# Ledger of designs, part 138: peptides against a protein of PDB entry 3J47

Target 1, 121 residues: chain A of PDB entry 3J47
Amino acid sequence: IRLTNQLKSLKGLQSKLKDVVEYLDKVINKELPINHTILGKLQDVFNLLPNLGTPDDDEIDVENHDRINISNNLQKALTVKTNDELMVIYISNLVRSIIAFDDLIENKIQNKKIQEQRVKD
Target 2, 69 residues: chain B of PDB entry 3J47
Amino acid sequence: YEEKEESNLAATKSMVKIAEQYSKRIEEEKELTEEELKTRYVGRQDPKKHLSETADETLENNIVSVLTA

## One batch from the design tools (peptide; made by RFdiffusion4, then SolubleMPNN)

Design b2_p28_7_s4 (from b2_p28_7, 16 letters changed)
Fold by OpenDDE base, seed 3:
Structure b2_p28_7_s4 (fold): chain B 121 residues (1-121), chain C 69 residues (1-69), chain A 28 residues (1-28)
Amino acid sequence: as target 1 above (121 residues)
Amino acid sequence: as target 2 above (69 residues)
Amino acid sequence: TQELNDMLERQEKASKLLREALKELEEK
């Protein structure tokens, strides 16, 4: 579900970029006036999300490895930071698994004690 | 598109809080472990059960964090 | 952590701007 939603968002962005390119071509050909509002908003998006405007978003090597981003493209660029965050999450999951295992062991020990008491009675 | 964007926005908001929640979750996990240890000594099942439940919740939150990240 | 949070906030802003731009395109 989440990956599908991300893919849909990327497809929507790609379609919008195509529309902007087509619009720019029409303006160059003097067929339509420039929509300054849409262009301004698009520029703001590009300033906030580096490399969103490139059609090969899946392969963009963003050289800056130090910042984790939710975007898969930025995560690839920020592989080192992403790896550190994933490591922390992994350790947390491991700790939780250990706790769950300890609880299971204790439950088994308690069950055994209850059975031993029933046999002695 | 809109539903997916809303989901991604929710995921992003969750990620902003993950670092703070992570520290809190580690502390909660430690508290649960102490309650389990106490339950082993006292024979009281209720504190041990509560600790186990909190550990499970912590695990679920970590899984959601991994899926969101 | 703080840098990551700042990046998440920027992504949220960018997503909002994108939604607004899509709505403007749909209205034409």
Scores: peptide ipSAE 0.440, ipTM 0.830, DockQ to the pose 0.604; fails the geometry check
Fold by OpenDDE base, seed 4:
Structure b2_p28_7_s4 (fold): chain B 121 residues (1-121), chain C 69 residues (1-69), chain A 28 residues (1-28)
Amino acid sequence: as target 1 above (121 residues)
Amino acid sequence: as target 2 above (69 residues)
Amino acid sequence: TQELNDMLERQEKASKLLREALKELEEK
């Protein structure tokens, strides 16, 4: 189930990427004006997506605008949400690691104090 | 397509719930750090140990959340 | 004695860094 959903999401992303490429080709060919707003939104989506290694997503343009803007805004929102969740998880793991490290240091200090007390006795 | 949208919506709701749980775990970690600070001053091993355990539990839960996300 | 003090100082620095990290998380 998870793998199937991931595959489906990936296929959806691939389809959107294809649409972006087609739009960019039209813009390059001067068939359509560069819609800076879509490029900006797509760039924001890419910046918010964990580097999924496909640089190709940056260029998704405007005309399939409403559905693509809704899907890109939803994907952007989902990507932002996923990125935010990943960031939260990363920070939490970092914080836990620091706490665990502090505890280890304290345990070591306590053990040293106990050993010093045993030498005095 | 509709089934994927519904699945994505359900996944999004699950992520929101995970984020809330994570925020709660971060608070538990802060409490542990405060107890460590108190233990450093008071020399009470028990509060410090409890804080460490709470931090470890919070970390474990975050790792599980990352693995499940 | 000096080694123990050094360990204590390192612990204090780590604890301070942890508190700062937590504060940054609260500000986000």
Scores: peptide ipSAE 0.396, ipTM 0.847, DockQ to the pose 0.014; fails the geometry check
Fold by OpenDDE base, seed 1:
Structure b2_p28_7_s4 (fold): chain B 121 residues (1-121), chain C 69 residues (1-69), chain A 28 residues (1-28)
Amino acid sequence: as target 1 above (121 residues)
Amino acid sequence: as target 2 above (69 residues)
Amino acid sequence: TQELNDMLERQEKASKLLREALKELEEK
């Protein structure tokens, strides 16, 4: 269920991303004016979707830098923030797993002690 | 897709709360670890069990947080 | 005992890193 929902979300995101790319290409080609509403929605999507930028899209040509840099800096900052949150969650899960493992080890040690006591009786 | 967007919005609101709760969960995990250590020395099985349970709850909450993220 | 202590130390390190990451997130 979870994986299926994630896959569906990813497919939807991929479709939306394709639509965005197509829209952005049209804007770059001056076929359409910059739609602020679409950009706002994209920004909202990027705010909601931390790591959309695999670094390979960093080849977006340097010259549209300032507004793209603010959007990219905000997106980068949001991406960094989300990466940090994901990292924290990952580390927390790791810590919990270690604690659970430590408890298992202690339970094993206790069981061994109980067995040793039973052999002495 | 719309249902997922609504779910993602709810998840995002939950993430802010998760960050606040995360610090508390880490503290709870530490308390459990200390109780486990004390149990190892004193033979108090109950504190150790409580530590394990709290660690499991903390792990579950982190997993839910990752799923929400 | 030694293995458990090593796991505990790893857990403490992980918890510390998590706290640091949370602080960094709060600062952003």
Scores: peptide ipSAE 0.433, ipTM 0.848, DockQ to the pose 0.020; fails the geometry check
Fold by OpenDDE base, seed 5:
Structure b2_p28_7_s4 (fold): chain B 121 residues (1-121), chain C 69 residues (1-69), chain A 28 residues (1-28)
Amino acid sequence: as target 1 above (121 residues)
Amino acid sequence: as target 2 above (69 residues)
Amino acid sequence: TQELNDMLERQEKASKLLREALKELEEK
């Protein structure tokens, strides 16, 4: 149930991201006027969405005006921070899963030893 | 612009707090692993069970953190 | 006896993997 809900949320985010990309492409191509409200919501979503991508590959071209660069740098920094946090959460979950698995194995071994001792009695 | 900056600052502070909580949970998980090691040497079921329970709690907390992020 | 030993070996391997994962987490 939880995993299914996470997948559903991820699919929703992916669809929204696609819509944003399509909108941005249309704006770049001057097919649609810049909707500032959509861009603002997209920025909010981006600030809420941890960058699941490795931070190294986004050479955001530095050439845009200083203010846009500052906003992009801040957004990039927020994205990196969010990615780092997500990475930490992911690793922690992995570690917990491994510990739980080790405990399950140990419990199984102990149960087997108890059964063997009962058969000898 | 200022409202957005304030919202971003609040979100950043929340994220820092989550990171600190995560670090603490990782340390708790390490302690559980040490107890499991001790239990393997002593052959006592109780310390291993406690380690498993703490590991499960740490996992649950991480899952909750992922869901809240 | 052999099956119990195999389970013990698997447990030791899992515990080692867990320690490695914790170490990797600490390095990040």
Scores: peptide ipSAE 0.399, ipTM 0.843, DockQ to the pose 0.013; fails the geometry check

Design b2_p28_8_s1
Fold by OpenDDE base, seed 2:
Structure b2_p28_8_s1 (fold): chain B 121 residues (1-121), chain C 69 residues (1-69), chain A 28 residues (1-28)
Amino acid sequence: as target 1 above (121 residues)
Amino acid sequence: as target 2 above (69 residues)
Amino acid sequence: TKTLLDLAELELKAAKAQLEAALALAKR
């Protein structure tokens, strides 16, 4: 479900981006007048997109940053953060697996002791 | 699209919370391992079972976190 | 019986060490 929703969101974003590109191409070709509202919204989206060029200090909301791996410099920072998060998750899963394995071993030992006791009785 | 966006936003917030909880989960897992060690010494099943359950919960949470990331 | 118990204890010790290593890595 979650991965499917993420994929659907990405596909929707891709489709919208394609529509914008097609619109821009039509405007460049003078086939359609410049829709200021669409351009304004696109500019707002671009302004909300992590600034690729200057790593300058501005508080771009850290939460949205983690997802957008595509735009090179801020995307690199986001990619690094995502990698760090994935690493933490990996380590956590490893630790859990180890603990679960330890418990399994202990359960196996206990079961063996119970079987040995049953054979003695 | 909207449902997915909402899901993604919730996932991101969850990831931040997971990062905070991760440290706590590691500590909980460590405590479980210590309890398991103690249970091996004491020979009582109850602490070991609790450790196992907490380890499983920690694993599940990490898996959910990975799937969310 | 004793050998299996010893093996399990060894494995638990290894798991604990791995958990500690993971915790140390997470703190970095």
Scores: peptide ipSAE 0.398, ipTM 0.848, DockQ to the pose 0.013; fails the geometry check
Fold by OpenDDE base, seed 1:
Structure b2_p28_8_s1 (fold): chain B 121 residues (1-121), chain C 69 residues (1-69), chain A 28 residues (1-28)
Amino acid sequence: as target 1 above (121 residues)
Amino acid sequence: as target 2 above (69 residues)
Amino acid sequence: TKTLLDLAELELKAAKAQLEAALALAKR
């Protein structure tokens, strides 16, 4: 079940990424207007994607800099938000793991006590 | 596209809710740890088991949250 | 038996400290 869900999520992500790339290509080709909603989702996806190599700073023309900066700032803000969310999830998992370990240790101690009692009887 | 957006928005809202749930789960986990401490002092096995189960549930929920993110 | 209990208590204390540290980090 878990592996299947992971595979499904990964496939969904891959499909979404493909749709994003296709949308970006259409926007670059001026075939479609910039859909802000799609761009926001793209940013969310990029924020969820770990370090995909920043494509090298090729000289993209200065005139689009403000919209690109707003998009990049929004993307950066969304990336930061996603990073914060990932960090919270990470911390949560650590906390749960620690508690589970404490319980495991306690269970081991109880089991040892039970074994010692059985040997004395 | 709209469905994916709605799904992402729902996922983001779920993530915020997960963060709130996380804070609540941390508090619940802390309460469980306190109960475990109390159980260690009281020497009754039952509260300790309950604490362990709640910690496991909390861990499971975090793992599911990580997998869903 | 007492030594094992003391070890368990020490481990629980460490776990509690880790939980508190995690909570403090999350509040940051």
Scores: peptide ipSAE 0.352, ipTM 0.832, DockQ to the pose 0.014
Fold by OpenDDE base, seed 5:
Structure b2_p28_8_s1 (fold): chain B 121 residues (1-121), chain C 69 residues (1-69), chain A 28 residues (1-28)
Amino acid sequence: as target 1 above (121 residues)
Amino acid sequence: as target 2 above (69 residues)
Amino acid sequence: TKTLLDLAELELKAAKAQLEAALALAKR
């Protein structure tokens, strides 16, 4: 169920991403006006998407115009924010895993003590 | 698809809440570790179990957050 | 038995240290 839901979500995301790409292509080609609502939703999606990018400082020299730079800076800022959120989630998961491991170790120790006590009785 | 989108939106709102709760969860995790240490010294199983359960719940919530992200 | 307990204590101490490090990182 969970894996199936993840797959469905991924497929939905892929479809939405495709729609966004198609929309962006139409905007680039001046075939359609920039739909601010779609861009906002896309930005929201990007903000929700974990930056899967390794922090490779690829200096994308995007020389392009101030507005594109603002959009790119916003996108970068959103990307950074997303990365920070993902980092927090990762750290949280790591911490939880460590705690769970500690509990397992303690449970094993307790079980061994119980077993030793049973052998003495 | 629509249900998933709504779930993702709810999850995103939940993630913001999770980020706030994350700081609290980290503190709870520290408390759990301290309680585990105390339980180890006291030899009482109950506080340790509660701490473990809280840690597991925290882990589960993070996993759900990652899956919804 | 005592040796296993000591080992578990060491592991718990390591886990605690990792948790503290993770918390410190999360606060940055």
Scores: peptide ipSAE 0.350, ipTM 0.830, DockQ to the pose 0.014; fails the geometry check
Fold by OpenDDE base, seed 4:
Structure b2_p28_8_s1 (fold): chain B 121 residues (1-121), chain C 69 residues (1-69), chain A 28 residues (1-28)
Amino acid sequence: as target 1 above (121 residues)
Amino acid sequence: as target 2 above (69 residues)
Amino acid sequence: TKTLLDLAELELKAAKAQLEAALALAKR
């Protein structure tokens, strides 16, 4: 359920972004006047979205800790936080997988012991 | 879309809580492994099962955290 | 039978060591 909702939000954002790009291209080509309402809403989205910088500006430093954010430059700092969180999750999943594997091995050993006892009886 | 955005905001808030709970989950996993070791020596299935269940719960919480991330 | 038990003990020991390593990494 959560993954599906995230995917739906991402698809909606992608569609909206495409519409904005198409609109901006039309404005640049002087085919349409600048729609102040769409531009204002886009600006509001950009202000609410951590700086989704276009890919060109390489510079901004990775320092701020704990939150996964999608936007590239603030996302670089947030990507460090996200990377750390993902790393913690990865390690935790690995550890859980190892424990589950150990339990599986023990269950197999117990099953073999039970079978050996049944053959002796 | 709006419902999903709200869900993503809730998920982001949940990530902070998950980070705080992560240390506790690691301890629960450790307890499970210790119980498994004890069960191998004692031959008692119950402590081992409890350890396995705790490890499974820890893994599930981690998977939910990854999916939220 | 003994060989399977020994193998399981070895695997459990490895799992415990991995868990301890993961815990140590998480504390850093």
Scores: peptide ipSAE 0.377, ipTM 0.842, DockQ to the pose 0.013; fails the geometry check

Design b2_p28_8_s2
Fold by OpenDDE base, seed 4:
Structure b2_p28_8_s2 (fold): chain B 121 residues (1-121), chain C 69 residues (1-69), chain A 28 residues (1-28)
Amino acid sequence: as target 1 above (121 residues)
Amino acid sequence: as target 2 above (69 residues)
Amino acid sequence: KDELLKLAELELESAKAKLEMLLKLAEQ
């Protein structure tokens, strides 16, 4: 469910971006007037989107380091955060797997002891 | 689409919360393993069961974190 | 039966050691 919703949101964003590109091309070609409201909303979306284009290294704001990879540079800082989160998740899953394995071993040992006791009785 | 975007934002916030709780979950898992070890020596099944339950809860939280990432 | 029990005990000790190592990594 969650993955499907994320994919649907991404597809919706992609469709909207395509519509904006088509609109911008029509404005450049003087086929349509510039709709300031659509452009303003698009600018807001682009300002919320990390700058995909220019690799200006400087504003890796450390505070967003824990956020998932938004576009390439902010996305790189966010990628480091995502990698750290993924590492924590991986370690946690490994720890849980080890504990589950320990429980399985102990359950097998207990089952053997119970079986040995039943044979002695 | 908007509902899914909101869900993704909530998921990202949940990942941050999971990272904060991760250290606590690791400690809980360690406590369960120690109780399991004690149960192996003393024959007390209850501490071992509690450790197993805490480990399972830690695993579930990690899986939810992976699904949120 | 006793050999299987010893193997299970060895596996449990290995799992515990891995958990302790993971805990140390999480504390870093």
Scores: peptide ipSAE 0.390, ipTM 0.849, DockQ to the pose 0.012; fails the geometry check
Fold by OpenDDE base, seed 3:
Structure b2_p28_8_s2 (fold): chain B 121 residues (1-121), chain C 69 residues (1-69), chain A 28 residues (1-28)
Amino acid sequence: as target 1 above (121 residues)
Amino acid sequence: as target 2 above (69 residues)
Amino acid sequence: KDELLKLAELELESAKAKLEMLLKLAEQ
């Protein structure tokens, strides 16, 4: 359910972005008049988007380490943080799995002891 | 779309909280394992069951964290 | 990522080995 909702949201965003690009292309080509209201909303969206640094500037701006979901350049720094977080989650899951396995093993040992005792009685 | 976005935002905030609670959960898991170890020595099934249940809850929380990450 | 996955796989194999050892102990 959650993954499906995320996929749906991402697909909706992608469709909106495509519509915006198509609109901008039509405006650039003078096929449509500039809609100031749409441009204002787009500008607000772009201002909320981390600076998509030009692909040429290699400088990983260190500040945006914390947030998984941010666009490509910030996403590189965020990828490190996301990788660390995923690593912690992975280690946690492994630890939980190990504990669950240890409990299962102990339960099996106890069950065997109970069966052995029942055979002696 | 909006409900899913809100759910994702809540999940992200939950992940930060999960990271903080993660250390505590590891300690709780260790405590449960110690109780299980004690139960092995004492032969009492009840503490062992409680440890197993807490380990399972910890696993479920991690799986939810992975699914939200 | 790959290194973390490898660490997790190593831990999983360790857990499996412990389970097998306990099973063997339970069979004795």
Scores: peptide ipSAE 0.350, ipTM 0.846, DockQ to the pose 0.014; fails the geometry check
Fold by OpenDDE base, seed 2:
Structure b2_p28_8_s2 (fold): chain B 121 residues (1-121), chain C 69 residues (1-69), chain A 28 residues (1-28)
Amino acid sequence: as target 1 above (121 residues)
Amino acid sequence: as target 2 above (69 residues)
Amino acid sequence: KDELLKLAELELESAKAKLEMLLKLAEQ
């Protein structure tokens, strides 16, 4: 359910972004007037998006290495943190799977013992 | 879309909490494994089932954390 | 980073110990 919702949100954002790009192309071609309301909302989205495009490599604030930052340059530093978090989650899932497997083995052993008792009776 | 965005935001906040809870969940999984081991020796099915259920809950929470990440 | 790695290593060792115990039980 959550993954499907995230995918739907991402698809919706992608569609909206495509519509904005198409609109911007039409405005550049002087076919349509600039819709200030759409541009304002887009600017707000871009301002909320961590700076995708500014090449100033230097002020990658070392403190934000640990916090999931949304945009590409920050995403590279965040990718390391995200990978570490994903690794922890993977290990946790593995541990849970092992516990579940242990329970299955024990259930199988118990079922075998019950079957052996039934054959003796 | 908005409901999913709210869900993603809640999920992101939950990820920070999950990092803290992850260590706790690992400890809970260890305790469950110990209880399962004890249950195997005692022959009590109920403690083993409870351990399995807690392990499954811990797994589900980790999966949700991965999906949120 | 190092603390997360240490936690992951601890979890891996615990998982390995559990797996070994399960293998011993499966062989009985």
Scores: peptide ipSAE 0.399, ipTM 0.852, DockQ to the pose 0.016; fails the geometry check
Fold by OpenDDE base, seed 5:
Structure b2_p28_8_s2 (fold): chain B 121 residues (1-121), chain C 69 residues (1-69), chain A 28 residues (1-28)
Amino acid sequence: as target 1 above (121 residues)
Amino acid sequence: as target 2 above (69 residues)
Amino acid sequence: KDELLKLAELELESAKAKLEMLLKLAEQ
């Protein structure tokens, strides 16, 4: 359910972005007049979206790294953060698995000792 | 789309909460490991079992966290 | 990022050490 909703939202965003790109391309090609209203809304979206599109290397300040920001360049940094979080979760799961395995081994050892004691009796 | 955005926001908030819970779970895992060590030393099954159960719970929570992430 | 990675590596090493201890106990 959650993944499906995320995928649906992502698809919708992708479709909308595609429509915007197509519109921008038509404006650049002078096929359509510049719609100021669409451009204004797009600018608002870009102002709300951390700079996804500009390739320039400017060192986005490290401080705001803690918030899982979904946007692509930020999503790359956030993907790194998410990957780090996933790694932490993975390691934690591994640690838990090891502890569970330790308990299993100990239970097996105890069972073996109990069996050996029963055979001696 | 809006529902998904809201779901993603909720997911993000859940991730932050998971990170906090993760720190707590790590401590619980340590406690289990200590109890297991104590149980091995004392030869009493009960503390070891408790440690194992806490480790299992921690593992389950981590798996759920990974699945939620 | 690097600190989190280092922490993860430390946890992995701890997990590995625990696993090795378990293996030794099983052999025993």
Scores: peptide ipSAE 0.393, ipTM 0.851, DockQ to the pose 0.017; fails the geometry check

Design b2_p28_8_s3
Fold by OpenDDE base, seed 4:
Structure b2_p28_8_s3 (fold): chain B 121 residues (1-121), chain C 69 residues (1-69), chain A 28 residues (1-28)
Amino acid sequence: as target 1 above (121 residues)
Amino acid sequence: as target 2 above (69 residues)
Amino acid sequence: TDELLKLAELLLKQAQAKKEMLEALAAR
């Protein structure tokens, strides 16, 4: 169950990332107007992306920046908020992983105790 | 413009709600960790198991939140 | 962020306590 859920989550993230990339490419190519819903999803994906450590593509073209800067400031604020939310999710996953590790350690301790008891008997 | 602003506001509200849910899940995970700690001291297996289960539930909820975000 | 850090610290402390318990068991 846990592994399956992790795989499902990863697959969902991958699909979303793909959608974001496709949308960004369409925006870069000026083929589609910046759909705010897609930008919101993109921000959600980009907020998932800060964990992926690609710092370089933040060179979004400065010139469309003013009207896009208000929309990008709101979108940047939403992106920052989404990044914060994704960071929280990441930390929570990390915490759960640590708890699972602790349980594994305890199970190992218990197994060792059981083995020691069996040897004494 | 107005329709886009409304959509962004709705998306932002949804994100806030997800953040609140995440915070609640973090608290559940903390409770589970405390029960594991208590179980180590008391030698009671049951509290540890309960903590592990709560941590797993918190992880699952976080994963679902990431998938939904 | 601070709450998450605190939670991570708590988990780390628990993991260390578990490790010590395992070591104590291994020494017996």
Scores: peptide ipSAE 0.392, ipTM 0.848, DockQ to the pose 0.014; fails the geometry check
Fold by OpenDDE base, seed 1:
Structure b2_p28_8_s3 (fold): chain B 121 residues (1-121), chain C 69 residues (1-69), chain A 28 residues (1-28)
Amino acid sequence: as target 1 above (121 residues)
Amino acid sequence: as target 2 above (69 residues)
Amino acid sequence: TDELLKLAELLLKQAQAKKEMLEALAAR
C-alpha cells in the first residue's frame, strides 16, 4: 500500500510536471498566454531540484527586463515561498516515512517473537 | 499591479492556512506514534496498529498536499 | 516565512523524537 501510494504520488507529480511543460511549450509558441501562477509554481519546483542546470543564455531584451525583473522578483519571492512550502511538505513526508519505518520495525520484532515462541513450542 | 498583489496576498494566506493544517496533522501523527510507543510498553498489539494506521493516513494527506501544491 | 520556519522546526523535533523511539525499539 505505502509503496503504491508513493508511486501514485510520483506519477501524479510527473503528470503535473508534464502538464506544466506542455503549458510552457504552448506559451513559448505563443499559443497561450503566460500563466504567471504556473510559471511561479514551476520555478518553485525547479528551486527544489538542487541540480537543475545552467540557465540558458537567451538574451531577453532589456526593456521588458524591469517588468520581468519585478515579475522575476515576485516570481523569486513566490519561488522562495513555494520552496519553503515544498520544504515543509518534504520534511512532513520524511517524518511520515520515519513513522512507517518504525511500524515496520515493530512488526518485524513481533514476527521474530512469534517465531521464537514457535521454536520453543 | 494591485490585482496581482491581492492574488499574492490571498495565496500567502492560503499557504499559511495549509501550514497550520500541516502542523496539526504532524501533531496527530506524533500522538499516534506516542500511542504506538505506549502500546508497545503495554504489550497490546491493537493500539499500535491503530497508531500506525493514523500515521500512514497523515503521511498520505501530506503526500496529497504536496501533489496539490 | 517565520511561521513556516516554526512549523519546520516542530516537524524536525517530531522526526527526531520518532527516530529516538525507533532506536530504542531496535535496541530491544
Scores: peptide ipSAE 0.389, ipTM 0.843, DockQ to the pose 0.021; fails the geometry check
Fold by OpenDDE base, seed 3:
Structure b2_p28_8_s3 (fold): chain B 121 residues (1-121), chain C 69 residues (1-69), chain A 28 residues (1-28)
Amino acid sequence: as target 1 above (121 residues)
Amino acid sequence: as target 2 above (69 residues)
Amino acid sequence: TDELLKLAELLLKQAQAKKEMLEALAAR
């Protein structure tokens, strides 16, 4: 599980890195406005990293323009935040599922009581 | 860059608001669950059903929120 | 991030409460 998650994270990071590179290329080519593509890439990263366990090495390579690094750091922060939100939503869904199970158990208990009463009659 | 930062800030604020709403929904779900537990003791089926329904509604809202995100 | 953590904590508490409720239901 952990290794698989690490591999998935690595693949996600690799994909994100590829996407970042592609985005950088698109920015260089003036094909897309910077913000939308970054958001799209962020979404892609989120789709690839549903299990928010380890904020591993989103080490964006240090080299180029300070502003790009700031944008990348902000994107990373937003990615982490979105991941956390997804986790919260997931946990909430789990909680609701548990409540539904409780209701099912209660219904089963009631049905059992009804059957017991019918057998006594 | 500045426009992107502003957009990201706005998105972040929206996410914070969603988180607050989610927390409120969670609290409502908890209250309903407590009522269901109480109703189970009282033997009245209706409060339990109501709690279940509210929990389901809360779940649905979360699913919709996930789909919208 | 801190707010998300708080939300996650709240959700965890709710999940725990529900689990306890389920356990109580199962014990009856």
Scores: peptide ipSAE 0.389, ipTM 0.847, DockQ to the pose 0.022; fails the geometry check
Fold by OpenDDE base, seed 5:
Parts: sequence; C-alpha cells; structure tokens
Structure b2_p28_8_s3 (fold): chain B 121 residues (1-121), chain C 69 residues (1-69), chain A 28 residues (1-28)
Amino acid sequence: as target 1 above (121 residues)
Amino acid sequence: as target 2 above (69 residues)
Amino acid sequence: TDELLKLAELLLKQAQAKKEMLEALAAR
C-alpha cells in the first residue's frame, strides 16, 4: 500500500510538473499572459520539489519596481517557506522509511531464529 | 495584489499547520522507536511491532502531507 | 527555519537510533 501510494504521488507530481513547464513555455513565448494562479501552482510545484537544484541566481532583472516587487518578494518568501515545509516532509518520510526498514530487519531476524529453531527440533 | 497576499497568507498558515503536524508525528515515531528498543532488550516481539506500526503511520502521514502540499 | 532545524535534528536522532538497532540486529 505505501509503495503504491508513493508511486501514485510521484506520477501526480510528474504530470503537474509537465503542465507547469508547458505553461511556462507559453508565457515565455508571450502566447499567454502571466497567469498568477499558474505561478502560484508553479511555486507549489517548486516547493514540492525541494531538490530542484539551487535556483541559479537568475537575476530576474525585472526592472518593474512597482507592486509586482512586493508580490514577488512575498511569492519568494512563500516559495522559501514551502520549500522548508517540503524539506520537513521529506525528512519525516525518510525517518519513517528508516523505522520501517528497522522493523523489516527485526522481522527477518525473528524469522531466521524461528527457522533455526525448527531445524533443531 | 490583495488576492495574492491573501493566498500567501493562507499558504503560510497551512505550512505552519503542516510543521506542527510533522513535529507531532516525529514525536510519535520516537515513542515507537523507544518501545522497539525496549522490546529488543526484553526479547518480546510485541512492543517492537507496535513501535514499527506507529512509525509506519507517521511515515504515511508525512507522505500524505507531501502529496497535499 | 528554526522549527525545520529542530525537526531535522529529531529525525537525525531517530535515524541514529534506527542505525544502532540495525547494528545490534546484525551482530546477533
């Protein structure tokens, strides 16, 4: 069940990422206006992918100083926060995986002991 | 602009809530691990199993949180 | 950030405990 859920989650993320990329390409090509909702989703995706490398210092030299900057800063802050949250979730998943692994090992040891006892009998 | 601010605030609140939930789940995982350790010393299988189950539940919850983030 | 760090520390401690458990199991 757990592995299946993880796979499903990964597939969902992959699909979303693809959609985001397609949207970004359209925005870059000026085929579509910058949709703030899509940017929010993209940030969500970026936050979901904490290991998407160090955002290169793309100095987005967006000279447009206006209300966009506050929005961008807030968006950046939200992105950072989301990344932190994703990191926490990731670490938590790792810990759970380790615990599950330990249990598996213990179960294997127990099974081995049971088998050894059966051979002695 | 205001809508974006509201959305960001909501996202922030959600993140705080997730962090709190995560912390709680980690604590539950630790408790399970301690029980497993105790069970190893006593040689009784039951406490270890319980710890493992709790750890698994904690992991599942984290995965769900990641999926919902 | 501080909360995340605490969480990470907690996770690290758990991972270490698990490692010790694994080692103890391997030594048996």
Scores: peptide ipSAE 0.394, ipTM 0.847, DockQ to the pose 0.019; fails the geometry check

